# Peptides against a protein of PDB entry 4XPM, part 18

Target 1, 160 residues: chain A of PDB entry 4XPM
Amino acid sequence: VMLHSKNVKGFLENTLKPYDLHSVDFKTSSLQSSMIITATNGGILSYATSNNDVPKNSINEINSVNNLKMMSLLIKDKWSEDENDTEEQHSNSCYPVEIDSFKTKIYTYEMEDLHTCVAQIPNSDLLLLFIAEGSFPYGLLVIKIERAMRELTDLFGYKL
Target 2, 67 residues: chain B of PDB entry 4XPM
Amino acid sequence: DIKGTIAFDTHGNVIESTGVGSQRIEDIGDLSKVTLDAEGFAQVQGDSLLVHLYKRNDITLAVYTSA

## One batch from the design tools (peptide; aimed at target 2 S66)

Design b2_p14_2_s2 (made by RFdiffusion4, then SolubleMPNN; from b2_p14_2, 6 letters changed)
Fold by OpenDDE base, seed 5:
Structure b2_p14_2_s2 (fold): chain B 160 residues (1-160), chain C 67 residues (1-67), chain A 14 residues (1-14)
Amino acid sequence: as target 1 above (160 residues)
Amino acid sequence: as target 2 above (67 residues)
Amino acid sequence: SIRDYMKELAKIYD
């Protein structure tokens, strides 16, 4: 099944939902943002944000989108640097993973007071990026993005 | 009685925490060094609580109890 | 037992 832009948007919106452990008294906040960006330039192809109470075309919306663009660019740059640095690939902030025989890496980056993680969609020119509050545990964030990527097999091998 | 929990990965990053576990994230450093038995379990005495450890598939679960 | 409880709890992350 082909993932169209609307389907991708809906998928990203669903990733925003908080993680709720029913067997224990633990529930996270919603993700602040979820994005698919280009690995080449950090351009945002699709995104979802939990703060939807901002009027469209408002100054606040523009600032919010611009902030996402800046974060995506910065994270892409850091990711690119790390992909060319063997030491960073073996750091505690890098999680090598394998999905259906496809290898990729999940990186965690702290952006000011936010917790972020990014991963290249296997064999693609795309990155999946989660941005969460500082209270969102990195370990859980990594699990969340790994599980999300398992649902994006249609994007595996996608080249720009 | 369970007073709290912490789950953490092989990188020492928190996966989840509840109860008193949320206030004892700093314990992960020491807990990650504890030798587990053949079944993946261990017990460690804390300052005032007993910590039960269980590791399964690279995830370590710590459960804090009064006894 | 506490061990049984932990085993069940750990399954959440499977």
Scores: peptide ipSAE 0.678, ipTM 0.942, DockQ to the pose 0.914
OpenDDE base, seeds 1, 2, 3, 4: peptide ipSAE 0.677, 0.678, 0.676, 0.677; ipTM 0.943, 0.942, 0.942, 0.942

Design b2_p14_2_s3 (made by RFdiffusion4, then SolubleMPNN; from b2_p14_2, 6 letters changed)
Fold by OpenDDE base, seed 2:
Structure b2_p14_2_s3 (fold): chain B 160 residues (1-160), chain C 67 residues (1-67), chain A 14 residues (1-14)
Amino acid sequence: as target 1 above (160 residues)
Amino acid sequence: as target 2 above (67 residues)
Amino acid sequence: SIRDYLIELAKEYD
């Protein structure tokens, strides 16, 4: 089964949902944004955002999308740099993971007051990117993106 | 009585926190260095609270109690 | 017990 564009969008929208730990009194906010971008140029292939209070085709919407484009590019650049930096790959901001024998890395990046994490979809030219508020713990953000990545096996090995 | 909780990973990053645990994130540095028993448990006296630790599969849980 | 509680909490991350 192949993930279609509409299915990817719906998947990303689902990742926005808060993480509710029922065993304790802990519930996160929704993710601010969830994106699939190209590892080469940081181009956005698909995205979802929790901020849907902006009228379509408005200046505010354009600014919001432009902000996402800027963040995706910045994060892609940082990711690319870290992929070529052994020291960064061994920092507390890098989580090597293995999914179904495929290896990848999850990076956490602080973007001003936002908490972000990004991971290359295994063997692909694509990155999965989560953007959350500063109140969203990094440790949980990593768990969230890893679990999400496990649902994207159809994109493993995807080349542009 | 349980006063709060913290969960953190092997990188020292918070996974979740509740109650007094939310105010004691700085404890993670010390808690991560605590030697656990064979079953993965430990107890640490932290100020006026007792911290109960349990680690499983690279996740450490800390529960704060009054005693 | 506290240990039992910790074990139950850990199941959240299985």
Scores: peptide ipSAE 0.725, ipTM 0.946, DockQ to the pose 0.905
OpenDDE base, seeds 1, 3, 4, 5: peptide ipSAE 0.725, 0.724, 0.725, 0.725; ipTM 0.947, 0.946, 0.946, 0.946

Design b2_p14_2_s4 (made by RFdiffusion4, then SolubleMPNN; from b2_p14_2, 6 letters changed)
Fold by OpenDDE base, seed 4:
Structure b2_p14_2_s4 (fold): chain B 160 residues (1-160), chain C 67 residues (1-67), chain A 14 residues (1-14)
Amino acid sequence: as target 1 above (160 residues)
Amino acid sequence: as target 2 above (67 residues)
Amino acid sequence: SIRDLLKELAKEYD
């Protein structure tokens, strides 16, 4: 089934759900944000945010969206730099992965008090970006984004 | 008898932590260097706690017990 | 056994 804009939005919303381990007493918070952005300019194609007490179309919502735009640009820039830096690609913040024979990299970035994770959708001009609270462990964030990426095969090879 | 847990990946990043494990994230550095047996297990005495290790599919689970 | 417990707990991450 081909992904449409509404389907992508719903997918991103589902990624916000907290991770609940049943074998141990461990449960994360919801992701703050989940986005698909362009690798070229960091433009947001689709996004989802955790529910907060912000009225629709309010100035606070606008500011929140603007903050997401800023975050996406900053992370895109850092990602671009790292993709051209062999040393950064060998750090503990870079996870080379292969999904169904398609190769990509997952990067973790500390953004102020937030934990972020970004990965290029294989062979595409798109990045998947997760933003979480500082309490969300990076190792789990990486697992989460990798598993999410496996559900975006329709976007593999997508060019703008 | 479990006092806490830590799960971490091959990069030393935390996947989850509970109980006393949440206060001992710094142990990952040493735990990652422990030689595991053929089945992926090891035991390490750490301070007053015993750490039981099990690694499978690039994830290491550490369980802290009193003995 | 503790090994059995570890194996069971590790299944959470499969």
Scores: peptide ipSAE 0.657, ipTM 0.943, DockQ to the pose 0.898
OpenDDE base, seeds 1, 2, 3, 5: peptide ipSAE 0.656, 0.656, 0.656, 0.656; ipTM 0.943, 0.943, 0.943, 0.943

Design b2_p14_3 (made by RFdiffusion4; failed a check: the pose's geometry)
Pose (drawn by RFdiffusion4):
Structure b2_p14_3 (pose): chain A 143 residues (1-50, 63-86, 92-160), chain B 67 residues (1-67), chain P 14 residues (1-14)
Amino acid sequence: VMLHSKNVKGFLENTLKPYDLHSVDFKTSSLQSSMIITATNGGILSYATSNSVNNLKMMSLLIKDKWSEDENDTNSCYPVEIDSFKTKIYTYEMEDLHTCVAQIPNSDLLLLFIAEGSFPYGLLVIKIERAMRELTDLFGYKL
Amino acid sequence: as target 2 above (67 residues)
Amino acid sequence: TLDEMRDVLYDHIE
C-alpha cells in the first residue's frame, strides 16, 4: 500500500481553513501548516502551508520526539475514539506557536497541525479530531 | 447587553473568546470549578460583570453582561 | 451544536 500523494496533499490543504463564526464575532487565522509525518523518524510525507520548508522539517522532528517521549513515559492530552479506533491528541507549545499532534490510529503516521499563538488550543484539538475522522483510509498504514 | 464570551473545554482550554472574554481568559480556572445546576446553568461574578454559564457536551459557555 | 447551546443560554438569560 502507498499514499496517493496528490490527494493527501489536497486533504492537508483543506485542513488549513480558518474558523469563522457569526453566532459570536469570532474568527481564527488559517493554520500555519498541516502535516502528515512518520511516527518513526519524524520524516515528512506530505504538508500544506497557508513558515518555510526548512522550518517545517525541524518542528516536525521535534514534535515527533516530544510525542514519542509522552507516548511511553509511564500540556494537554485528549484520549479519542473513532469508529472503535483509539488515538491520543497532544498539544505542544512550540515557541509562540500552538500545535496539535495525534497518531493516525494503528498507523506509523502522525497528523500535525501548526497554528499561530492566537489559535485557541481547544479549537485546534476539535479541528484535528474531526480531520482524523476523514483519514480512515490511513488507519493501520504501516511502514 | 453582552460584553463578551468565552467557550472552553473540560481541560480548561479555550475554544473561543470575544469581547471582555478575551481579556479575562484567566477566569477559566475559577469558572471551570463552578458546579452547575441540574440543567447545566450557573451565574457567578468576579466584579461588576455577571458571568452566565451553560455547559453541555463537555463545552462550557460563559457570557459576560452587567449585573 | 454551539449555536444551539447559545440559544438555550440566551433564552435563559431573557

Design b2_p14_3_s1 (made by RFdiffusion4, then SolubleMPNN; from b2_p14_3, 9 letters changed)
Fold by OpenDDE base, seed 3:
Structure b2_p14_3_s1 (fold): chain B 160 residues (1-160), chain C 67 residues (1-67), chain A 14 residues (1-14)
Amino acid sequence: as target 1 above (160 residues)
Amino acid sequence: as target 2 above (67 residues)
Amino acid sequence: DFDEMLEVLLKRMA
């Protein structure tokens, strides 16, 4: 099944859903944001946010989008630096993973009081980015983004 | 009687925590060093609580009980 | 997966 822009948006919306264990009393908050951005410039190709209670075309909506743009750019820059730093790639904040025959890395970044993780979609010019509250465990965030990437095979190898 | 749980990955990062486990995240450092049996199980007596460990596929689950 | 792990552990504890 081919992923169209609309399908990608819907996919990202689904990633926002909280994680709820049924066997124990554990439930996370929803992700604040989920984005696909360019690895080159940090431009947002698609995004979803949990706070959609803002009127469309309002100043608040514009500001929220601008904030996402800023965060995406900052995280892209940090990711780019780490991809060129052997020590950072071997730090506890880097998870090398293999999906099918493709290798990629998941990075966790503390951004102010937020927990974020980012990963290059295998062999592509795209990054998948999750932004969560500080209460969202990093270990779970990593699992979440890995599983999400496994469903984005249509974007593997995507070049700008 | 289960008092809490902690699940963590090989990096020592929390996956989930409940009950007293949420207040004992610092235990991960020591729990990660515990030698497990062939089936991936272990028990560790700590303070007033007994910790039951089970590791599978790079995920460690700790369950806290009252002895 | 976590539910299964917990189930396995609980059975071992019993």
Scores: peptide ipSAE 0.492, ipTM 0.934, DockQ to the pose 0.931
OpenDDE base, seeds 1, 2, 4, 5: peptide ipSAE 0.488, 0.491, 0.489, 0.490; ipTM 0.934, 0.934, 0.934, 0.934

Design b2_p14_3_s2 (made by RFdiffusion4, then SolubleMPNN; from b2_p14_3, 10 letters changed)
Fold by OpenDDE base, seed 1:
Structure b2_p14_3_s2 (fold): chain B 160 residues (1-160), chain C 67 residues (1-67), chain A 14 residues (1-14)
Amino acid sequence: as target 1 above (160 residues)
Amino acid sequence: as target 2 above (67 residues)
Amino acid sequence: EFDEMLKELLARMA
């Protein structure tokens, strides 16, 4: 299976959209960032951000990207630790899920004032990572990332 | 007359909250222990508000009303 | 999903 960067980028951009409940007066903010990273090194393969106000190639953009790199690495490290910790896999911050008979886990992590969640794309060397504001409920964030992964079946089993 | 809502998962994490529900997040602990009927519904009287519960697919929705 | 749950709950409340 070929990983097409443009298609993945567009997909991640779509995941940034708020979750809107129509029957009640509730709507989340947009995700701050959405990324696909390597499970091995935490390297960013593709990303999208809602902060498009930063001029391209500016110092501020570079700092923003560097921040994403830092966060992805930190989350990858914590994910790796949790995957090797039975107790952490049974905590309230771990959600085992099954998609088309493929099993994976969704983890929620507090990163300073941000709410994050990460999940291994089933049987792959890839992680899907969402970063949101603190106002974004974890429960809804989990549902969002699960639904997103269901659209990434082409990446299931992807190895680097 | 809905005063607010809370939705939460089996871990007790908030999925959404509106109205007075946003100020009643601490109710989740008690609400999660309520026995539901065969259809997944229940009603719980608390203070001045009535809480209507519905659980489906591991998601619990609580609606707060005055009566 | 939540919209449908709310509708079902409202129907039960009625």
Scores: peptide ipSAE 0.469, ipTM 0.753, DockQ to the pose 0.890
OpenDDE base, seeds 2, 3, 4, 5: peptide ipSAE 0.468, 0.450, 0.390, 0.430; ipTM 0.751, 0.702, 0.628, 0.693

Design b2_p14_3_s3 (made by RFdiffusion4, then SolubleMPNN; from b2_p14_3, 10 letters changed)
Fold by OpenDDE base, seed 5:
Structure b2_p14_3_s3 (fold): chain B 160 residues (1-160), chain C 67 residues (1-67), chain A 14 residues (1-14)
Amino acid sequence: as target 1 above (160 residues)
Amino acid sequence: as target 2 above (67 residues)
Amino acid sequence: MFDEMLAELLARMA
């Protein structure tokens, strides 16, 4: 399966939308960032951010991208450590899920004042990563990323 | 789909309620007796609605759903 | 008021 950059980028942009709980009159903020990264090195294959006001190739844009690179690498490292730690896989920060008979785990991580969640796209070398403000409940991030992965079945089994 | 919620303390006092939960305060007596798992969760089928329970720090939240 | 509890519960439900 080949990754289509435009299609993936557009998908990630759509994931930025707030989570709306209509029944309780609660709506989150938009995600700060949404990314697909490599599980091996934490390299960013595709990403979307809510702040698109920054000119391309500007200092602010470079700093923003560098920040994403840093966070993706750190989260990848934490994910990798947890994947090799049975106890961490049974913590409250790990959510095992099954999508179309494919199993994966969703992890939540605090990154400074940000709430993040990451999950390996089933049987792939790819991770889906959401970064949100601290006001975004972890549980809703989990639901959001799980639902997002259900739309990425074409990436299941993707190997680098 | 969430139809309503009830939050209550260890004494069965209603802290808040929404939706159908506001009309089912009497359920607290039964809900308070439900055995929760190690993480504080439970699920109970009641009439046409499914009740999901989560207890944390002496507060129990009940969420009523159609499924 | 109980957004975190609700969110956690919903996460377990989904």
Scores: peptide ipSAE 0.430, ipTM 0.716, DockQ to the pose 0.392
OpenDDE base, seeds 1, 2, 3, 4: peptide ipSAE 0.389, 0.423, 0.429, 0.404; ipTM 0.570, 0.715, 0.735, 0.648

Design b2_p14_3_s4 (made by RFdiffusion4, then SolubleMPNN; from b2_p14_3, 8 letters changed)
Fold by OpenDDE base, seed 4:
Structure b2_p14_3_s4 (fold): chain B 160 residues (1-160), chain C 67 residues (1-67), chain A 14 residues (1-14)
Amino acid sequence: as target 1 above (160 residues)
Amino acid sequence: as target 2 above (67 residues)
Amino acid sequence: DLDEMLKVLLERMA
């Protein structure tokens, strides 16, 4: 795998950037978080977050990380349930996609006031997870994660 | 004279919205049912606004103008 | 690309 931990971190940080439509007055906020997690346990392998006024090594930083861990686990659980539910796979919250002949699904989940999107990296034990504010449209979030997935071909087929 | 825009996908989820389009997200349901021509275009008169539709690659763009 | 789509639509509207 050509993507080392630092490279993955940098990639995730880049996904945080807002979407800016040039032709009209439309610009999103930055993603709150971008993560690669395990599909098995929801463990975070790599993550990036937007800059917040949180001191390093503070209790608030620890709480923020813990919150990400909790969200990761919850989303993984919901994803796992939906992967075993044919009706959920046909809902408006599920997007079957094909990338370089590999099939995967993109799911959108509302978590409290946040908009989230998760997708299994094709043929892998990994999930890509985006967390955004409620103002971030789901349709755009899906497009964003699909495009990001296309840049993670080195992780296709990755098994733990 | 564009008053606003809405872009949405085949699931009816918003991709972007501007201007009056941001206040008319509920129009997506009806707009998604509009029959498009062979090139992917249509026009729909709604209240005081004219909606111009264009669909390409499973994305529908709606532009609201006065008419 | 939405910018491209908008361009095409605007041309059609004209």
Scores: peptide ipSAE 0.610, ipTM 0.939, DockQ to the pose 0.914
OpenDDE base, seeds 1, 2, 3, 5: peptide ipSAE 0.607, 0.596, 0.598, 0.598; ipTM 0.939, 0.939, 0.939, 0.939

Design b2_p14_4 (made by RFdiffusion4)
Pose (drawn by RFdiffusion4):
Structure b2_p14_4 (pose): chain A 143 residues (1-50, 63-86, 92-160), chain B 67 residues (1-67), chain P 14 residues (1-14)
Amino acid sequence: VMLHSKNVKGFLENTLKPYDLHSVDFKTSSLQSSMIITATNGGILSYATSNSVNNLKMMSLLIKDKWSEDENDTNSCYPVEIDSFKTKIYTYEMEDLHTCVAQIPNSDLLLLFIAEGSFPYGLLVIKIERAMRELTDLFGYKL
Amino acid sequence: as target 2 above (67 residues)
Amino acid sequence: DEIKTYLKERANDF
C-alpha cells in the first residue's frame, strides 16, 4: 500500500481553512501548516502551507520526539475515539505557535497542525479531531 | 447588551473569545470551577460584568453583560 | 430568558 501523494496533499490543503463564525464575531487566521509525518523518524510525507520548507522539517522532528516522549512516559492530552479506533491529540507550544499532533489510528503516521498563537487550542483540537475522521483510508498504514 | 463571550472546553482550553471575553481569558480557571444547575446554567461575576454560563456537550459558553 | 434561549441556540453550533 502507498499514499496517493496528490490527494493527501489536497486533503492537507483543505485542513488549512480558517474558522469564520457569524453567531459571534469570531474568525481565526488559517493554519500556518498541516502535515502528515512518520511516527518513526519524524520524516515528512506530505504538507500544506497557507513558514518555509526548512522550518517545517525542524518543527516536525521536534514534535515527533515530544509526542514520542509523552506517548510512553508512564500541556493537554485528549483521548479520542473514531469508529472504535483510539488515538490521542496532544497540544504543544512551539515558541509563539500553537500546535496539535495526533497519531493516525493504528498507523505509523502523525497528523500535525501548526497555527499562530492566536488560534485557540480548544478550537485547534476540534479541527484536528474532525480532520482525522476523514482519514480512515490511512488507519493502520504501516511503514 | 452582550459585552463579550468565551467558549472553552473541559480541559479549560479556549475555543473562541470575543469582546471583553478576549481580555478576560484568565477568568476560565474560576469559571470552569462553577457548578452548574440541573439544566447546565449558572451566573457568576468578578466585577461589574455579569457572566452567564451554559454548558452542553463538554463545551462551556460564557457571555458577559452588565448586572 | 432571552440570554438563556440565546445560549442554548448558540450551543448547537458545537

Design b2_p14_4_s1 (made by RFdiffusion4, then SolubleMPNN; from b2_p14_4, 9 letters changed)
Fold by OpenDDE base, seed 1:
Structure b2_p14_4_s1 (fold): chain B 160 residues (1-160), chain C 67 residues (1-67), chain A 14 residues (1-14)
Amino acid sequence: as target 1 above (160 residues)
Amino acid sequence: as target 2 above (67 residues)
Amino acid sequence: SEIREFLKKLAELY
């Protein structure tokens, strides 16, 4: 199935779901937000948020979206810096991964009290970005975003 | 009887924790240095609990028991 | 052992 705008939105919404092992007493919270943004400017192409209780077109919604835009830009900037810094690429906050022979990197970043991770969709101008509460373990967040990227093969090589 | 669990990756980042494992996150540093057998298992006495380790595909699991 | 089997099954969840 080809990924189009509506399909991407639905995909991101599905990534919000909490991780539940069932076999053990472990369950995470839902992701706060999930986004596909441009690697060039940090512009949001698609996003999903777990806080859908805000009325549409309200001031609170606008503020929420603006906050996402700000976080997206900040994370993009940090990602861009790290991609040009060999030392940062060898830190414990960087996970080199390979998906179907396509190489990319997953970065984890503290954003105030939130846990975030970001990864370039292989050979593309796009970044996948997860934002979670501080209680969400980084190791699991990395696994989650890697598995999510494996479902975005249609976006591999996407150029703006 | 299992008292808790920890799972962590090669970077020392937590994947999951339950029970007493949630209170033993600081053990990851030492547990990551434990030599495993050919099947990927080890046992380590930690404080009053026995830690059972298993590593597969860059993920290490720790299960805490009383014995 | 029971613990080893548990560990193996738990590992399969990831």
Scores: peptide ipSAE 0.694, ipTM 0.945, DockQ to the pose 0.883
OpenDDE base, seeds 2, 3, 4, 5: peptide ipSAE 0.693, 0.693, 0.692, 0.693; ipTM 0.945, 0.945, 0.945, 0.945

Design b2_p14_4_s2 (made by RFdiffusion4, then SolubleMPNN; from b2_p14_4, 9 letters changed)
Fold by OpenDDE base, seed 5:
Structure b2_p14_4_s2 (fold): chain B 160 residues (1-160), chain C 67 residues (1-67), chain A 14 residues (1-14)
Amino acid sequence: as target 1 above (160 residues)
Amino acid sequence: as target 2 above (67 residues)
Amino acid sequence: SEIREFLKKLAEEY
């Protein structure tokens, strides 16, 4: 089954859900944002946000979208730099992973007071990007995005 | 009686923490160096609490108890 | 042991 735009949006919305453990009393906040962006320009192809209380077409919505655009561009730039830096690829903020024989890397970045992680969808021109509050543990964020990418096999190898 | 938990990955990054574990994130450095048995378990006596460790699939869990 | 079983169950959530 191919992932269409609506399906991708719904997928991203689903990734916003908090991580809730049952064995212990632990529940995260929802992700602030979840996005698929281009690796080339950092352009947002699809996104979801937990802040849905903002009226559509309001100034506040515009500002929030602009903020997402800014963050996506900044993260894309940092990702691009790291992909061309062997030292950064071996840093504590880089997680090499393999999904169904496809290799990719997950990077964690502190963005102001937010915790973010980004990963190239294997062999594609696309990046998956999660933005969470500073209270969201990086280790869990990495697990979350890895598992999410495993559900995006239809986008593996996607070229713009 | 469990007083708290910590889970962390091979990079030393926190996955989760609860109870007293949330106040002992600094323990990760030392806990990551503990030698585990063949089943992936270990016990380490802390300052006042006993730490029970279990590692599986590159994730280490730490449970803090009084004994 | 009880604590080991707890750890195993907790590990399954990750």
Scores: peptide ipSAE 0.758, ipTM 0.949, DockQ to the pose 0.858
OpenDDE base, seeds 1, 2, 3, 4: peptide ipSAE 0.759, 0.760, 0.758, 0.758; ipTM 0.949, 0.949, 0.949, 0.949; seeds 1, 2, 3, 4 fail the geometry check

Design b2_p14_4_s3 (made by RFdiffusion4, then SolubleMPNN; from b2_p14_4, 9 letters changed)
Fold by OpenDDE base, seed 5:
Structure b2_p14_4_s3 (fold): chain B 160 residues (1-160), chain C 67 residues (1-67), chain A 14 residues (1-14)
Amino acid sequence: as target 1 above (160 residues)
Amino acid sequence: as target 2 above (67 residues)
Amino acid sequence: DEIREFLRKLAELY
């Protein structure tokens, strides 16, 4: 099934859902944001946020969107730097992974008090980006984004 | 009786923590160095609690019990 | 062993 713009939005919204183990007393908060951005410019192609109760076209919404744009750019820049730095690729913040024989890397970045995780969609010009509260464990965030990427096979190899 | 749990990855990053495990995140460094048996299990005495370890697929689980 | 069984089950969640 081909991913359309609306389908991608819905997919990202679903990634916001908290992780609940059920068998143990552990449940995370929802992700703050989930985005697909360009690896080249950090432009947001699609995004979802957990705070959708903000009135549209309000100052608060504008500020929140602008914040996402800023974070996307900053994370893209850091990702780009790391992709050109062998030492950073072997740091504790980098998780090399393989999905259906496609190789990619997952990076974790602390952004102020937020926990973020970004990964290049295999062989594409796109990045998947998760933003969570500081209480969201990085290990779980990595697992979450890896599993999410496995559902985005239609975007593998996507070039701008 | 289980008093808490911790799960962590090969990078030492937390995956989940519950109960007393949430207060024992600093144990990960030491727990990651524990030698596991052929089945992937180990037990480590930590303070007043016994830690039961199990590693599978690069994820280590720790369960804290009183005995 | 109850604890081992619990650990095995818990591992399946990840």
Scores: peptide ipSAE 0.699, ipTM 0.945, DockQ to the pose 0.883
OpenDDE base, seeds 1, 2, 3, 4: peptide ipSAE 0.697, 0.697, 0.696, 0.696; ipTM 0.945, 0.945, 0.945, 0.945

Design b2_p14_4_s4 (made by RFdiffusion4, then SolubleMPNN; from b2_p14_4, 10 letters changed)
Fold by OpenDDE base, seed 3:
Structure b2_p14_4_s4 (fold): chain B 160 residues (1-160), chain C 67 residues (1-67), chain A 14 residues (1-14)
Amino acid sequence: as target 1 above (160 residues)
Amino acid sequence: as target 2 above (67 residues)
Amino acid sequence: SAIREYLRKLAELY
């Protein structure tokens, strides 16, 4: 299976959309960022970010990308540590899920003032990572990433 | 493992659903009658899934798991 | 438990 960059990029951009409840007057903010990173090194394979007023190819844009790289690495490290810690796997920040008979775990992490969640794409060397503002409820992030993962079956079992 | 979720109001209207919960909307009638503990939680065994309930204010949440 | 915490997190909306 080959990772199709354009298709993945479009998918990640779609995940940025707010969580809009239908029966109540509530809508979250857009995700700040959505990424697919390597579980081995935390390297970013693809990413999407919410629109901002930062000029293209500016120093500020470069710094923003570098910040994403740093956050992805830090989250990867946290994830890796938790995956090797039975106690952390049973914490209130770990949610085991099963998608089409494939098992994985969703972790939530506070990063500075941001709410993040990460999950290993089943049987793959890839992690899906969402970064949101602090106003985005963790519970909805978990639901959101679970739903998103169900659309990434082509990446199940992807090895680097 | 989480198999799905349902959120519904006091009138039985679906607020949100995911996974198997989307196929279990008919369960709302029975789930709304379940006695909750002092903290607002309960567990109900379904046909093949365990349902975890939590009610806060006028909203009831249901999480379906295999165990 | 993780399940209870998950439910509580969802309840943040209400």
Scores: peptide ipSAE 0.548, ipTM 0.637, DockQ to the pose 0.326
OpenDDE base, seeds 1, 2, 4, 5: peptide ipSAE 0.534, 0.548, 0.533, 0.529; ipTM 0.748, 0.643, 0.748, 0.727

